Peptides against a protein of PDB entry 2Q3Z. Designs and how they scored, part 47

Target 1, 272 residues: chain A of PDB entry 2Q3Z
Amino acid sequence: YVLTQQGFIYQGSAKFIKNIPWNFGQFEDGILDICLILLDVNPKFLKNAGRDCSRRSSPVYVGRVVSGMVNCNDDQGVLLGRWDNNYGDGVSPMSWIGSVDILRRWKNHGCQRVKYGQCWVFAAVACTVLRCLGIPTRVVTNYNSAHDQNSNLLIEYFRNEFGEIQGDKSEMIWNFHCWVESWMTRPDLQPGYEGWQALDPTPQEKSEGTYCCGPVPVRAIKEGDLSTKYDAPFVFAEVNADVVDWIQQDDGSVHKSINRSLIVGLKISTKS
Target 2, 254 residues: chain A of PDB entry 2Q3Z as posed
Amino acid sequence: YVLTQQGFIYQGSAKFIKNIPWNFGQFQDGILDICLILLDVNPKFLKNAGRDCSRRSSPVYVGRVGSGMVNCNDDQGVLLGRWDNNYGDGVSPMSWIGSVDILRRWKNHGCQRVKYGQCWVFAAVACTVLRCLGIPTRVVTNYNSAHDSNLLIEYFRNSEMIWNFHCWVESWMTRPDLQPGYEGWQALDPTPQEKSEGTYCCGPVPVRAIKEGDLSTKYDAPFVFAEVNADVVDWIQKSINRSLIVGLKISTKS

## One batch from the design tools (peptide; aimed at target 1 N144 I155)

Design b2_p22_8_s1 (made by RFdiffusion4, then SolubleMPNN; from b2_p22_8, 15 letters changed)
Fold by OpenDDE base, seed 4:
Structure b2_p22_8_s1 (fold): chain B 272 residues (1-272), chain A 22 residues (1-22)
Amino acid sequence: as target 1 above (272 residues)
Amino acid sequence: LGEELFKKIAEEHKKKYEEKLK
């Protein structure tokens, strides 16, 4: 998980799985230096350099920092996300073939955000950075991945009497979503939560005021321990949320419909 | 609510979530 520089990222849909080759390139020239710059421009370092540096021995701390810094939300992070198919002023997310070019562009342009990324790009860059920092990491693809805004473990659609979606709710199910899992001990948790930890660098929801996610033990998600830091409810929902349609009638009555035909979450992990 | 509406909604979800990479 640390040594492999070439790999595949799974994409597509649950029924039509695709993959793309990806150059993680964590050992290419200058990449480690860029990863260190990434740490040195993070908000926690800027606030208190001594405290930040003292915590860099913790993969939990570093993982959370990297999750936040791979996206440019709230900081001088690496990538700007865009999903509207308007990429004329940058690089299409679909055009990237590796993390190295992205990281080099970021550094070479004075740590300006690179345009553009989507989930697999965020995940892949995070994977590169974490591996570069010595943290065993893999990219994970979750098909039918839920984005829950309110941590109620539901993807909720509001509909009129004709079944038409009402409002502009950000909750949705992606055909696929990518994040990373990193291997680390969790001395900050009860025993038994060491191992794979989910981290999501795609800016979806704020965690403690920052667009970051995790680390959360994969075991906690599997066992339904939603009290486990960090962001267990959100990550749990990505893989386990139910789809609920609230159908409002003209008389103001509301019917709740649970869609049982779709199962949220089909996780595929990359090999080491 | 009618079965037809539920079917429509279910089909909508199915189509949406089974879309290929955009």
Scores: peptide ipSAE 0.135, ipTM 0.697, DockQ to the pose 0.009
OpenDDE base, seeds 1, 2, 3, 5: peptide ipSAE 0.125, 0.011, 0.060, 0.007; ipTM 0.738, 0.409, 0.672, 0.384; seed 2 fails the geometry check

Design b2_p22_8_s2 (made by RFdiffusion4, then SolubleMPNN; from b2_p22_8, 15 letters changed)
Fold by OpenDDE base, seed 2:
Structure b2_p22_8_s2 (fold): chain B 272 residues (1-272), chain A 22 residues (1-22)
Amino acid sequence: as target 1 above (272 residues)
Amino acid sequence: LGERLFRELAEAHRKAYEESLE
């Protein structure tokens, strides 16, 4: 996981899994320096450099900082997210082929946010940075599949008869989402939560005032321990949310879309 | 709880996006 510089990021849907080649490039020239700059421009460092530096020995701390700094929300982070298909003033998220170019652009432009990223771009850059800092990390793709099972975590969205999503587009269920998992011990938790930790650098929710997520033990998520820091409920929802697609007809009648029983939450990790 | 959380997440994502445009 640490040594792999090239890999694939999985995208698409559970039915139509796609992958894109990605150059993580954590060992390319200057990338380590950029990762160190990323740490040195984080809000915690700017507030108290000595305290921040003293905590950089903790992969938990570093992971959380990186999760926050990969996005430009709240700080001088790397990437600006955009999902509206208006990428003319930047680079389309779909056009990126590696983390190295993104990180170099960020640095070369005085740590100005790079336009633009989406979930896999955020995840890939985070993966590069974490690997560069010596934290074993992989990109994870979770495919949301509409499953007509009575799960307690149903996300319902409505479509009209033409398949157009009704309601607030903000409720759009991603067909897939990407984040990272990092291997670390969790001395800040009870025993048994060492191992893979989920981190999500895509700006979705503020955690302790910053758009960051994790680290949270994958084990805790699997076991339903939502009290586990950090952000267990959020990550739990990302992994376990069942999507129900409802078709609303003009007469107000609502019908469940007969989606074939897709495995809810198909998780694909990058192969090392 | 899950539905609410997801909606909240979706809203948070939207807010984050909107804030990023400012």
Scores: peptide ipSAE 0.114, ipTM 0.739, DockQ to the pose 0.020
OpenDDE base, seeds 1, 3, 4, 5: peptide ipSAE 0.032, 0.024, 0.024, 0.031; ipTM 0.616, 0.630, 0.613, 0.623; seed 4 fails the geometry check

Design b2_p22_8_s3 (made by RFdiffusion4, then SolubleMPNN; from b2_p22_8, 17 letters changed)
Fold by OpenDDE base, seed 2:
Order: sequence, then structure tokens, then C-alpha cells
Structure b2_p22_8_s3 (fold): chain B 272 residues (1-272), chain A 22 residues (1-22)
Amino acid sequence: as target 1 above (272 residues)
Amino acid sequence: LGRELFQQIARQHELEHLLKQL
């Protein structure tokens, strides 16, 4: 994984798997320097450089910093997410073909947030940064098959009062989500949680006050050990998500109608 | 709206899963 500069990010749905070519480019000129800048502008470094630097030997620590710094929500992070199809003041998330251009733009604009990202863009940039820092990392796509009995991701259906799905399903149904898995030891956990760790750089929830997620052992998620740091309940929800049917009322209020815990959906890792 | 809603839902799910472990 570390040596792979080009690959595919899987997108689409379980029924219609799409891939996009992606240049991770972790060995391209200046990318390592940009990854080091990313570490040096993180809030923990700015607060206490010596303490931050002393912890950079831990892939657990670095992974958590990178997951936070790939998004710009709490810091000078790389990407601003946007999901409302209004990309006129930036670049459409769908237009990106690699992490290198994003990282170069971020640096060249004085570490200003790049507009815009979505889950696969966040994941791909995180994958580049983590690989560049020597952490074996892959992008993972989880497909939410809304209609298949085996969907993992949170499916939000907005229905009118008549039970009809309103609007373009694309805006509110996460038909897929992307995050990264990184290979590392977990000396901070009980034995047996070494290996693949899930990290999610998409700004969804705050962990310890920052929009970051993980690392959490993929094994812990698989075994249902939600006590395992970091963010095991959240990542478990991402990979075992309930279908939530929402009824939208005319006043714009949204009411939860049904929770269905659905079993494991289709997970696909990046391929070269 | 969509992001705030998604975040609210994610928090709710996190809480629900945590509660299922208690």
C-alpha cells in the first residue's frame, strides 16, 4: 500500500460499483514537505511543539492528527467539505483526480482550506498523507445498498407524509462512504488489536473536541468491542449502520420513523 | 441543514450504540 501511488477509489452503489482513477502521489516532489507542514500546523503542535513532536513516533497519534487535519473544521486543515452541489466558488469534489493537486493547492495558498471535498476526497488525501508518513494505508469504500437487506451505512430516507421518497436520493442518501484503514500496532490497547485500524477524516463527529475519527481496530469493530479507542461506537455505526427512515413534514421538521439495524454491507479497499 | 442533520444523526447513533453496550 505505501508504495502504490496510483489506484482506484471505489464509488457508486453495491449494484453499480464505480471506480475513479486516483493519483495518491505520496512520492511526488514536495509532497513529503507538505505532509510535514500539515503536522506542524496542527493544533497540538501549535499548543506544544515539543510534546507533539515527541508523539510523532506513534502511528496511533499521527493517524489521529492526520484524520483531524485532512478536514479544516477545527484547524488549518486541508479540505472543506461540501455536499449541497454548490461548488461555484471552488472545485467540485467530483473533479479531483488525485491528492497531489489538493495538497499543493493547500500549501500554495498558505494552508488555506481547499474547496471542496467529500468522503472519498478526504479519504484519498488522508491515504496520501499517511502513506507519505510511512503508515501503510488504503482507502476503504463501504457501499450502502439501501434496497439490499445487507446495508452497513446510515441510510437516510426522507419521505413525505405519503411515504414517498422526496428529492434526489443522491443528496441525502449516503450511497457509499469512504474512509481509510492503516496498518499499525496498538500498544495502547490489549493484545490482538494490531493490524488494520479505521480512520475517518470526513468531518462527521467530534472526537475529543476535534473533527477526527480513529484509529480503531477493524478487529474490534468486527467483534463488536465498542469500548476500544478511538471512536469505536461511531465507526461501528458507519459499518453497521441502521436504516433511518425520516418523515419530513411540510414545516421542514424531520421525524424518525423506523430504525432497522442492517447487517454488514459491501466493503471494498483501494486497488492499484 | 444536511450536515447538521447528519452530525445529529451520527451522534444519536453513537449514543444508541454506546447504550446498547451498557
Scores: peptide ipSAE 0.027, ipTM 0.642, DockQ to the pose 0.016
OpenDDE base, seeds 1, 3, 4, 5: peptide ipSAE 0.033, 0.025, 0.024, 0.027; ipTM 0.660, 0.603, 0.594, 0.550; seeds 1, 3, 5 fail the geometry check

Design b2_p22_8_s4 (made by RFdiffusion4, then SolubleMPNN; from b2_p22_8, 16 letters changed)
Fold by OpenDDE base, seed 2:
Structure b2_p22_8_s4 (fold): chain B 272 residues (1-272), chain A 22 residues (1-22)
Amino acid sequence: as target 1 above (272 residues)
Amino acid sequence: LGEELFKKIAEEHRKKYLEELE
């Protein structure tokens, strides 16, 4: 049967859901070869090829490698992220219509980072690669997602006495964020955590020294089991962080002013 | 419905992937 390699990525807001057509193209000619190249240039392979290859049968291992290699942070990964609307020296993240062109550009230019990506681009490319490598994967869009840098499950804003936000906000609330969920068994965990696993290829925080995220069981996130590898606190915070406003006084004292729980508006998975 | 289809397709690709690793 001919599988449609085209899908939709959801964007926008909870109130105004938008979608973009996307060609995942995981079955197109040469894509598997490109995915294998991606594995062969990963830092773990370069460090110890035999050890890396011995683990490539594990969806858990491969998923984690792919989450790191879809971004070019720390390695020869596929995409460079950019969010400042200055895309003149590359391709605007909003102009991409599929993963195949991105992957082919990456390979054809000697595994040089492709400019540029944002969350849905990272997620879509990861989805293509993971599917190509035999891992059932879907893109997930979460509206009102949080970026928790210190993994404390709090988004903290410091305000002066006038209520003005002070300092660089390292912790952010996004209008939406995209990542992937992959179906796999988790023999490395206690029974019951098989199924959908969250992976986030957007470079946000380092996990074990690399900009990667997951896999973490979606069930663990739902049940609040934050001890579950990998990166459960981070992924949990993306969907369940509290917002705390702090007032900094002139004497350096900090007082909690407001505590608001983030409510995730809507989670949408790729239609299959 | 999508999950079962994905699983089936993924199994086929997994086989190909593993063959390429050999």
Scores: peptide ipSAE 0.231, ipTM 0.785, DockQ to the pose 0.118
OpenDDE base, seeds 1, 3, 4, 5: peptide ipSAE 0.222, 0.048, 0.033, 0.027; ipTM 0.752, 0.690, 0.515, 0.591

## One batch from the design tools (peptide; aimed at target 1 Q118 S145 N175 F176)

Design b2_p23_1 (made by RFdiffusion4; failed a check: the pose's geometry)
Pose (drawn by RFdiffusion4):
Structure b2_p23_1 (pose): chain A 254 residues (1-148, 151-160, 170-248, 256-272), chain P 23 residues (1-23)
Amino acid sequence: as target 2 above (254 residues)
Amino acid sequence: LLEQLRTEMPPSEAHEIEEELEE
């Protein structure tokens, strides 16, 4: 979770899982410096640099900023999202085989966002950043499935959608800032929309808080709970509707 | 068809591709 520089990012579907190899490259030349630069351009550093550097004692603070800076609403984030099959301005999300070239591109262009990312690209870059800084991190994929004239599927078909698959990262740490028992894996989701409140979204939120439905636990628990849960009910006339099943075959490299 | 699932899309579209693959 710290030292291995290549891994797998799972894609495809719940029935046909694809294992895409990836070069996280967290110890390649210039990557650590780029990661320290990423921290020093984060909006909290601009607001209060002395406090920002002091808070870097916390993997909660750093994990939040690190993952949060990958797809940042501010112009200084690492990647720009796009899902319309129109990636001519730059580089397709399906092309990358690693996080290193994106990080180097980002540094060389005045810390401007690199076009383009999709959920697994953001998660892959977040893994590289956090593993470089020493926070044990893994990329995780969740699969969702539809069964087909449903209004539900139409509403979605035609960025908090429910996708065929969605990726995020999990980082390992204690949570002295929370009630006891929430140490361990924390979910961090670097996909775009920081929207409800706060400088960043989403996480870190303890995986246990998600499983337990304890959605008052910081940070951004409802956003992560929504990626792995969806309750759908029909009233033809009360009935459970399985036209959409969310939270299947959640996967990570062994 | 299998490579088309590598991108994010609505689950409905992925379901149609899955049926074609099973066929």

Design b2_p23_1_s1 (made by RFdiffusion4, then SolubleMPNN; from b2_p23_1, 9 letters changed; failed a check: the pose's geometry)
Amino acid sequence: LLDKLLAEMHPGEAEEIEKQLEE

Design b2_p23_1_s2 (made by RFdiffusion4, then SolubleMPNN; from b2_p23_1, 10 letters changed; failed a check: the pose's geometry)
Amino acid sequence: LEDELLKEMHPSVAEEIEKELEK

Design b2_p23_1_s3 (made by RFdiffusion4, then SolubleMPNN; from b2_p23_1, 11 letters changed; failed a check: the pose's geometry)
Amino acid sequence: LEDELLKEMVPSVAEEIEKQLEK

Design b2_p23_1_s4 (made by RFdiffusion4, then SolubleMPNN; from b2_p23_1, 9 letters changed; failed a check: the pose's geometry)
Amino acid sequence: LLDELNREMHPGEAAEIEKKLEE

Design b2_p23_2 (made by RFdiffusion4)
Pose (drawn by RFdiffusion4):
Structure b2_p23_2 (pose): chain A 254 residues (1-148, 151-160, 170-248, 256-272), chain P 23 residues (1-23)
Amino acid sequence: as target 2 above (254 residues)
Amino acid sequence: SYTPVPVGKWSEPFIEEFEENEE
């Protein structure tokens, strides 16, 4: 979770899982410096640099800023999202085999966002950043499935969608800022829309808080709960509708 | 049978690849 520089990012579908190898490259030349730069351009550093550096004692603070800076609403984030199959301005999300070239591109262009990312690209870069700084991190994929004239599927078909698959990261740490018993894996989602409140989204939120439905736990628990849960009911006339099943085959490298 | 969740143009290559695997 810290030292291994390559891994697998799972894609495809719940039925046909694809294992895409990936070079996280967290110890490649210039990557650590790029990660320290990423912290020093974060908006909390601009607001109060002395406090920002002091807060870097916390993996909660750093995990939030690190993952949060990958797809940042501000112009100094690492990646720009796109899902319209139109990636000519730059580079396709399916092309990358690692996080390193993106990080180097980002540094060399005045810390401007690199085009383009999709959920697994953001998650992959977040893993590289956090593993480089020493926070144990793994990339995780969740699969969702449809069964087909449903209004539900039409509403989605034609960025908080429900996708065929969605990726995020989990980082390991204690949570002295929360009630006791929430140490361990924390979910961090670097995909784009920081929208409800706060500088960043989404996380870190304890995985246990998600499983337990304890959605008042910081940070951004409803956003992560929504990626692995969806409750759909029909009224033809009260009935459970399985045209959409969310939260299947959640996967990570062994 | 369950299929990939369609979402705009993004889902098209994934749906096609899913149908090819079913073959």

Design b2_p23_2_s1 (made by RFdiffusion4, then SolubleMPNN; from b2_p23_2, 9 letters changed)
Fold by OpenDDE base, seed 1:
Structure b2_p23_2_s1 (fold): chain B 272 residues (1-272), chain A 23 residues (1-23)
Amino acid sequence: as target 1 above (272 residues)
Amino acid sequence: EEEPVPVGKASEPVIEEFKKEKE
């Protein structure tokens, strides 16, 4: 994983799986230096450099910092996300072919946010940075990926008597979503949670006041241990949320129905 | 079935929230 500079990122949908080639380029000239700059501009370093530096030996700490710094929310992070198909004042997320150009642009423009990213771009840049820092990392794609906003492990749709969706869809299901998994020990947890840890750099929900996610043991997600730091409920919901339809009847009653036609979560991990 | 584009689909409210936090 650390040695792989070129790979593929899976996209599309569960029914129409696609991939794109991606240059992670973690060994290209200047990329490591840019990754170090990323650490040196993080809010924790700016607040207390000595404390931040003392914790950089922990891949758990570094992973969480990188998850937050790959997005430009809350900090001088790398990428600005955009999903409305209006990219005229930047670069379309679909135009990127590697992490190197993104990181170089970020650094060369004084650590100004790069326009624009979506999930796979965030994940790919995070993967590059983590690999540069010596953390084995891979990009993961999850099809029908849920975004639970209220921490109830459900995606809820409100429907009228005719089954038509009413109101704003606050909660959402991505056709696909990408994040990273990093290999690390978890001395901060009970034994057995070493191994792959999920980290999500796409700014979806705040974790402890910052748009970051993880690391959370993949094992904890598989076993349903939602008490495991960090952000186990959110990551669990991405891959396991139930879809609930709240159907309003003519008499004003509401019927709760589990939508079994929409299955959340089909995770594919890259082999390289 | 329509072949999806290689773009993540999001609800409008979520997109707007993301913009607000990034501005």
Scores: peptide ipSAE 0.028, ipTM 0.517, DockQ to the pose 0.059
OpenDDE base, seeds 2, 3, 4, 5: peptide ipSAE 0.034, 0.088, 0.031, 0.024; ipTM 0.584, 0.650, 0.606, 0.533; seeds 2, 3, 4 fail the geometry check

Design b2_p23_2_s2 (made by RFdiffusion4, then SolubleMPNN; from b2_p23_2, 10 letters changed)
Fold by OpenDDE base, seed 2:
Structure b2_p23_2_s2 (fold): chain B 272 residues (1-272), chain A 23 residues (1-23)
Amino acid sequence: as target 1 above (272 residues)
Amino acid sequence: EERPVPVGKASEPVIKEYEEKLK
């Protein structure tokens, strides 16, 4: 999880699992230096360098910083996300074959955001950075991955009496979503939460004002301990949210229906 | 029935929401 520089990232759908090769390249020339630059341009460093540096011995702290800095939201982060299939002014997320080129482009252009990324690109770059910083990390793919926007652990769709979807469909389920899991102790939590921690660098929801997510113990998610920092409800929802249809009738009555046809969450952890 | 949104082929409303979040 630290030494492997090449691997595969799982994609596709639950029914049709695919993978792509990826060069993480954490030991390639200059990559460590770029990772250190990433830390040195993070908002916490810019605000108070001494405080930031004093906390870099904590993989919990570093993991959270990296989660925020892999995306360019809120800061001078690495990647700009885009999902509308208009990539002519940059590089298509689907064209990347490794993290090294992305990181080098970012650094060589004065820490200007690289266009463009999607979930697996964010996750892969985060994996590279974390591994480079000595934190055992793997990319994780979750099929039928929920994006809960209001922290109610539900994906809610509104329908009319004919079953037609109403509204903007802001809450959604991805065919797949990628994030990372990092191995670390959690001295900031009660005993027993050491081990794999989920971190999500894709800018989905803000955590404490920044587009970042985690670390949260995988154990906490499995056990349903949603009080565990960081962002347990969000990560829990990614893998466990229920889908609810709210059906409004002509008379104004509302019927709640659990959509059992959509099962959220099928997580695959990489072996490399 | 709603289906998972394909990566790279998200719905327009979702795209717009993410674009706003990126500002």
Scores: peptide ipSAE 0.032, ipTM 0.593, DockQ to the pose 0.116
OpenDDE base, seeds 1, 3, 4, 5: peptide ipSAE 0.028, 0.025, 0.030, 0.030; ipTM 0.600, 0.677, 0.654, 0.646

Design b2_p23_2_s3 (made by RFdiffusion4, then SolubleMPNN; from b2_p23_2, 11 letters changed)
Fold by OpenDDE base, seed 3:
Structure b2_p23_2_s3 (fold): chain B 272 residues (1-272), chain A 23 residues (1-23)
Amino acid sequence: as target 1 above (272 residues)
Amino acid sequence: EERPVPVGEASKPVIEEYEEKLK
């Protein structure tokens, strides 16, 4: 979880699992220095350097900072996400084979955002950074991963009388989604939540005003403790959301139907 | 001689595939 520089990231779908090789490269020359720069340009450091530095001994604090800084939303973060297959002014997310090139590009261009990333790229870079900082971390892939936008633990589709989806389709289920899990104690929580903590650097929803997610104990998600900081409801929904169809009737009424054909969540983790 | 560079597959909405199956 710390020493392995090369690994695999799982992709594809629940029915057709695929993987790609990835060079995390946490021990390559200059990478640790870049990770320290990442910390030194984070909004909390810029606001109060002394306070930020005093908290860097906490993997909880650092993990949350890294989750926010791997994406460029709200700050001078590393990666800009894009999913519309228009990558002509940058690098296709599918072209990356490791974290090192991404981090070096970011640093060498004055901490300007690198174009472009998707979930596994965000997760892989976060994994590299956290490992550099001495935090045991692994990439996780969740198949049929839900993105709950309104915090109701549901993925909702609105349909007309013909069953056609209406609206902007803001809520969705990814064929796969990647994030990281980091091993840490949680002195900020009640006893028993030490161990693997989920962190999601892909900019999906804001947490306390910033596009970041976690850390949240994997145990809390498993047990359904949604009060646990940080972002337990969102992470819970990624792996456990139910799917609901709201079907408009001819008379204008709406019928609620549970969609049992779309099953959310199949999580796999790397062995190293 | 060069080994093909591994290319990852993009993430995409499941709903698109689901709706196609309903047609």
Scores: peptide ipSAE 0.241, ipTM 0.726, DockQ to the pose 0.057
OpenDDE base, seeds 1, 2, 4, 5: peptide ipSAE 0.214, 0.173, 0.192, 0.217; ipTM 0.715, 0.653, 0.666, 0.653; seeds 2, 4 fail the geometry check

Design b2_p23_2_s4 (made by RFdiffusion4, then SolubleMPNN; from b2_p23_2, 13 letters changed)
Fold by OpenDDE base, seed 1:
Structure b2_p23_2_s4 (fold): chain B 272 residues (1-272), chain A 23 residues (1-23)
Amino acid sequence: as target 1 above (272 residues)
Amino acid sequence: EEVPVPVGKASEPVLKAYYEELK
């Protein structure tokens, strides 16, 4: 989780699991220096360098910073996300084969955002950075991953009596989504929450005003402790949200349809 | 009924919100 430079990232769907090889390359020349630059351009450092540096001994703090800095939202972060299949002015997310090229491009272009990333790219870069900083980290893939936008732990769809979806889908389920899990102690929490912590660098929802997510104990998610910082409800929903398919009748009445085919969440952790 | 699952792309509302934040 720290020493392995090459690995695989799982993709596809729950029914058709795929993987791609990925070069994390945390020990390649200059990569550690780039990771340090990433820390030195983060908003907290720019606001108060002394305070930021004093907190870098905490993997909890560093993990949260990295989750925010891997995306370019709100800061001089590494990657710009794009999902509309229009990548002509950059590099297709599907073209990347490792984190090294991405990080080098970012640094060499004056910390300008790299175009483009999607979830596995964000996760892989975060994994590289965290490993460089000495934090054991692995990429995680979750199939049928929910994006809860209103913190109600539900993914809701509305249909008419003919089964037609009404309006725009405000919430969504990814065929797959990737984030990272990092091993750390949690002195900021009650005993028992040490171990794997989920961090999500894909810009989905703001946490305390910044597009970042975690760290949150995997144990807390498993046990349903939604009060645990950071962002337990959101991460919980990614893997456990209930899907409600509403059918609206002509008289305005609504009832729940029975959905037996879709189950949110099937998490796979990398083996190396 | 099967709930539609986006494949390889985000929903329009998510994309819109995302890009608005980058302005």
Scores: peptide ipSAE 0.027, ipTM 0.557, DockQ to the pose 0.067
OpenDDE base, seeds 2, 3, 4, 5: peptide ipSAE 0.018, 0.026, 0.021, 0.026; ipTM 0.594, 0.656, 0.588, 0.616; seeds 3, 4 fail the geometry check

Design b2_p23_3 (made by RFdiffusion4)
Pose (drawn by RFdiffusion4):
Structure b2_p23_3 (pose): chain A 254 residues (1-148, 151-160, 170-248, 256-272), chain P 23 residues (1-23)
Amino acid sequence: as target 2 above (254 residues)
Amino acid sequence: EEVKEELIFPDSETAKELLEELE
């Protein structure tokens, strides 16, 4: 979770899982410096640099800023999202085989966002950043499935959508800032929309808090709970509707 | 066909590539 520089990002579908190899490259030349730069341009450093550097004692603070800076609403984030099959301005999300070239591109262009990312690209870059800084991190994929004239599927078909698959990261740490027993894997989601409140979204939120439905636990628990849960009910006339099943075959490299 | 019906977004780039590989 710290030292291995290549891994797998799972894509495809719940029935046909694809394992895409990836070069996280966290110890390649210039990557650590780029990661320290990423921290020094974060909005909390601009607001209070002395406090920001002091808070870097915490993997909760760093994990939040690190993952949060990958797809940042501010112009100094690492990547720009796009899902319309129109990637001519830059580079397709399906093309990358690693996080390193994106990070170098980002540094060389005045810390401007690199076009383009999709959920697995953001998660892959977040893994590189956090593994470089020493926070044990893994990329995770969740699969969702539809069964087809459903209004539900129409509403979605025609960025908090429910996708065929969605990726995020999990990082390992204690949570002295929370009630006891929430140490361990924390979910961090670097996909774009920081929207409800706060400088960043989403996480870190303990995976246990998600499983337990304890959605008052910081940070951004409802956003992560929504990626692995959806409750759909029909009233033809009360009935459970399985036209949409969310939270299947959640996967990571062994 | 059955796989396409089970996709939320069959017209996405990743879904098109998956359907092409299955064909």

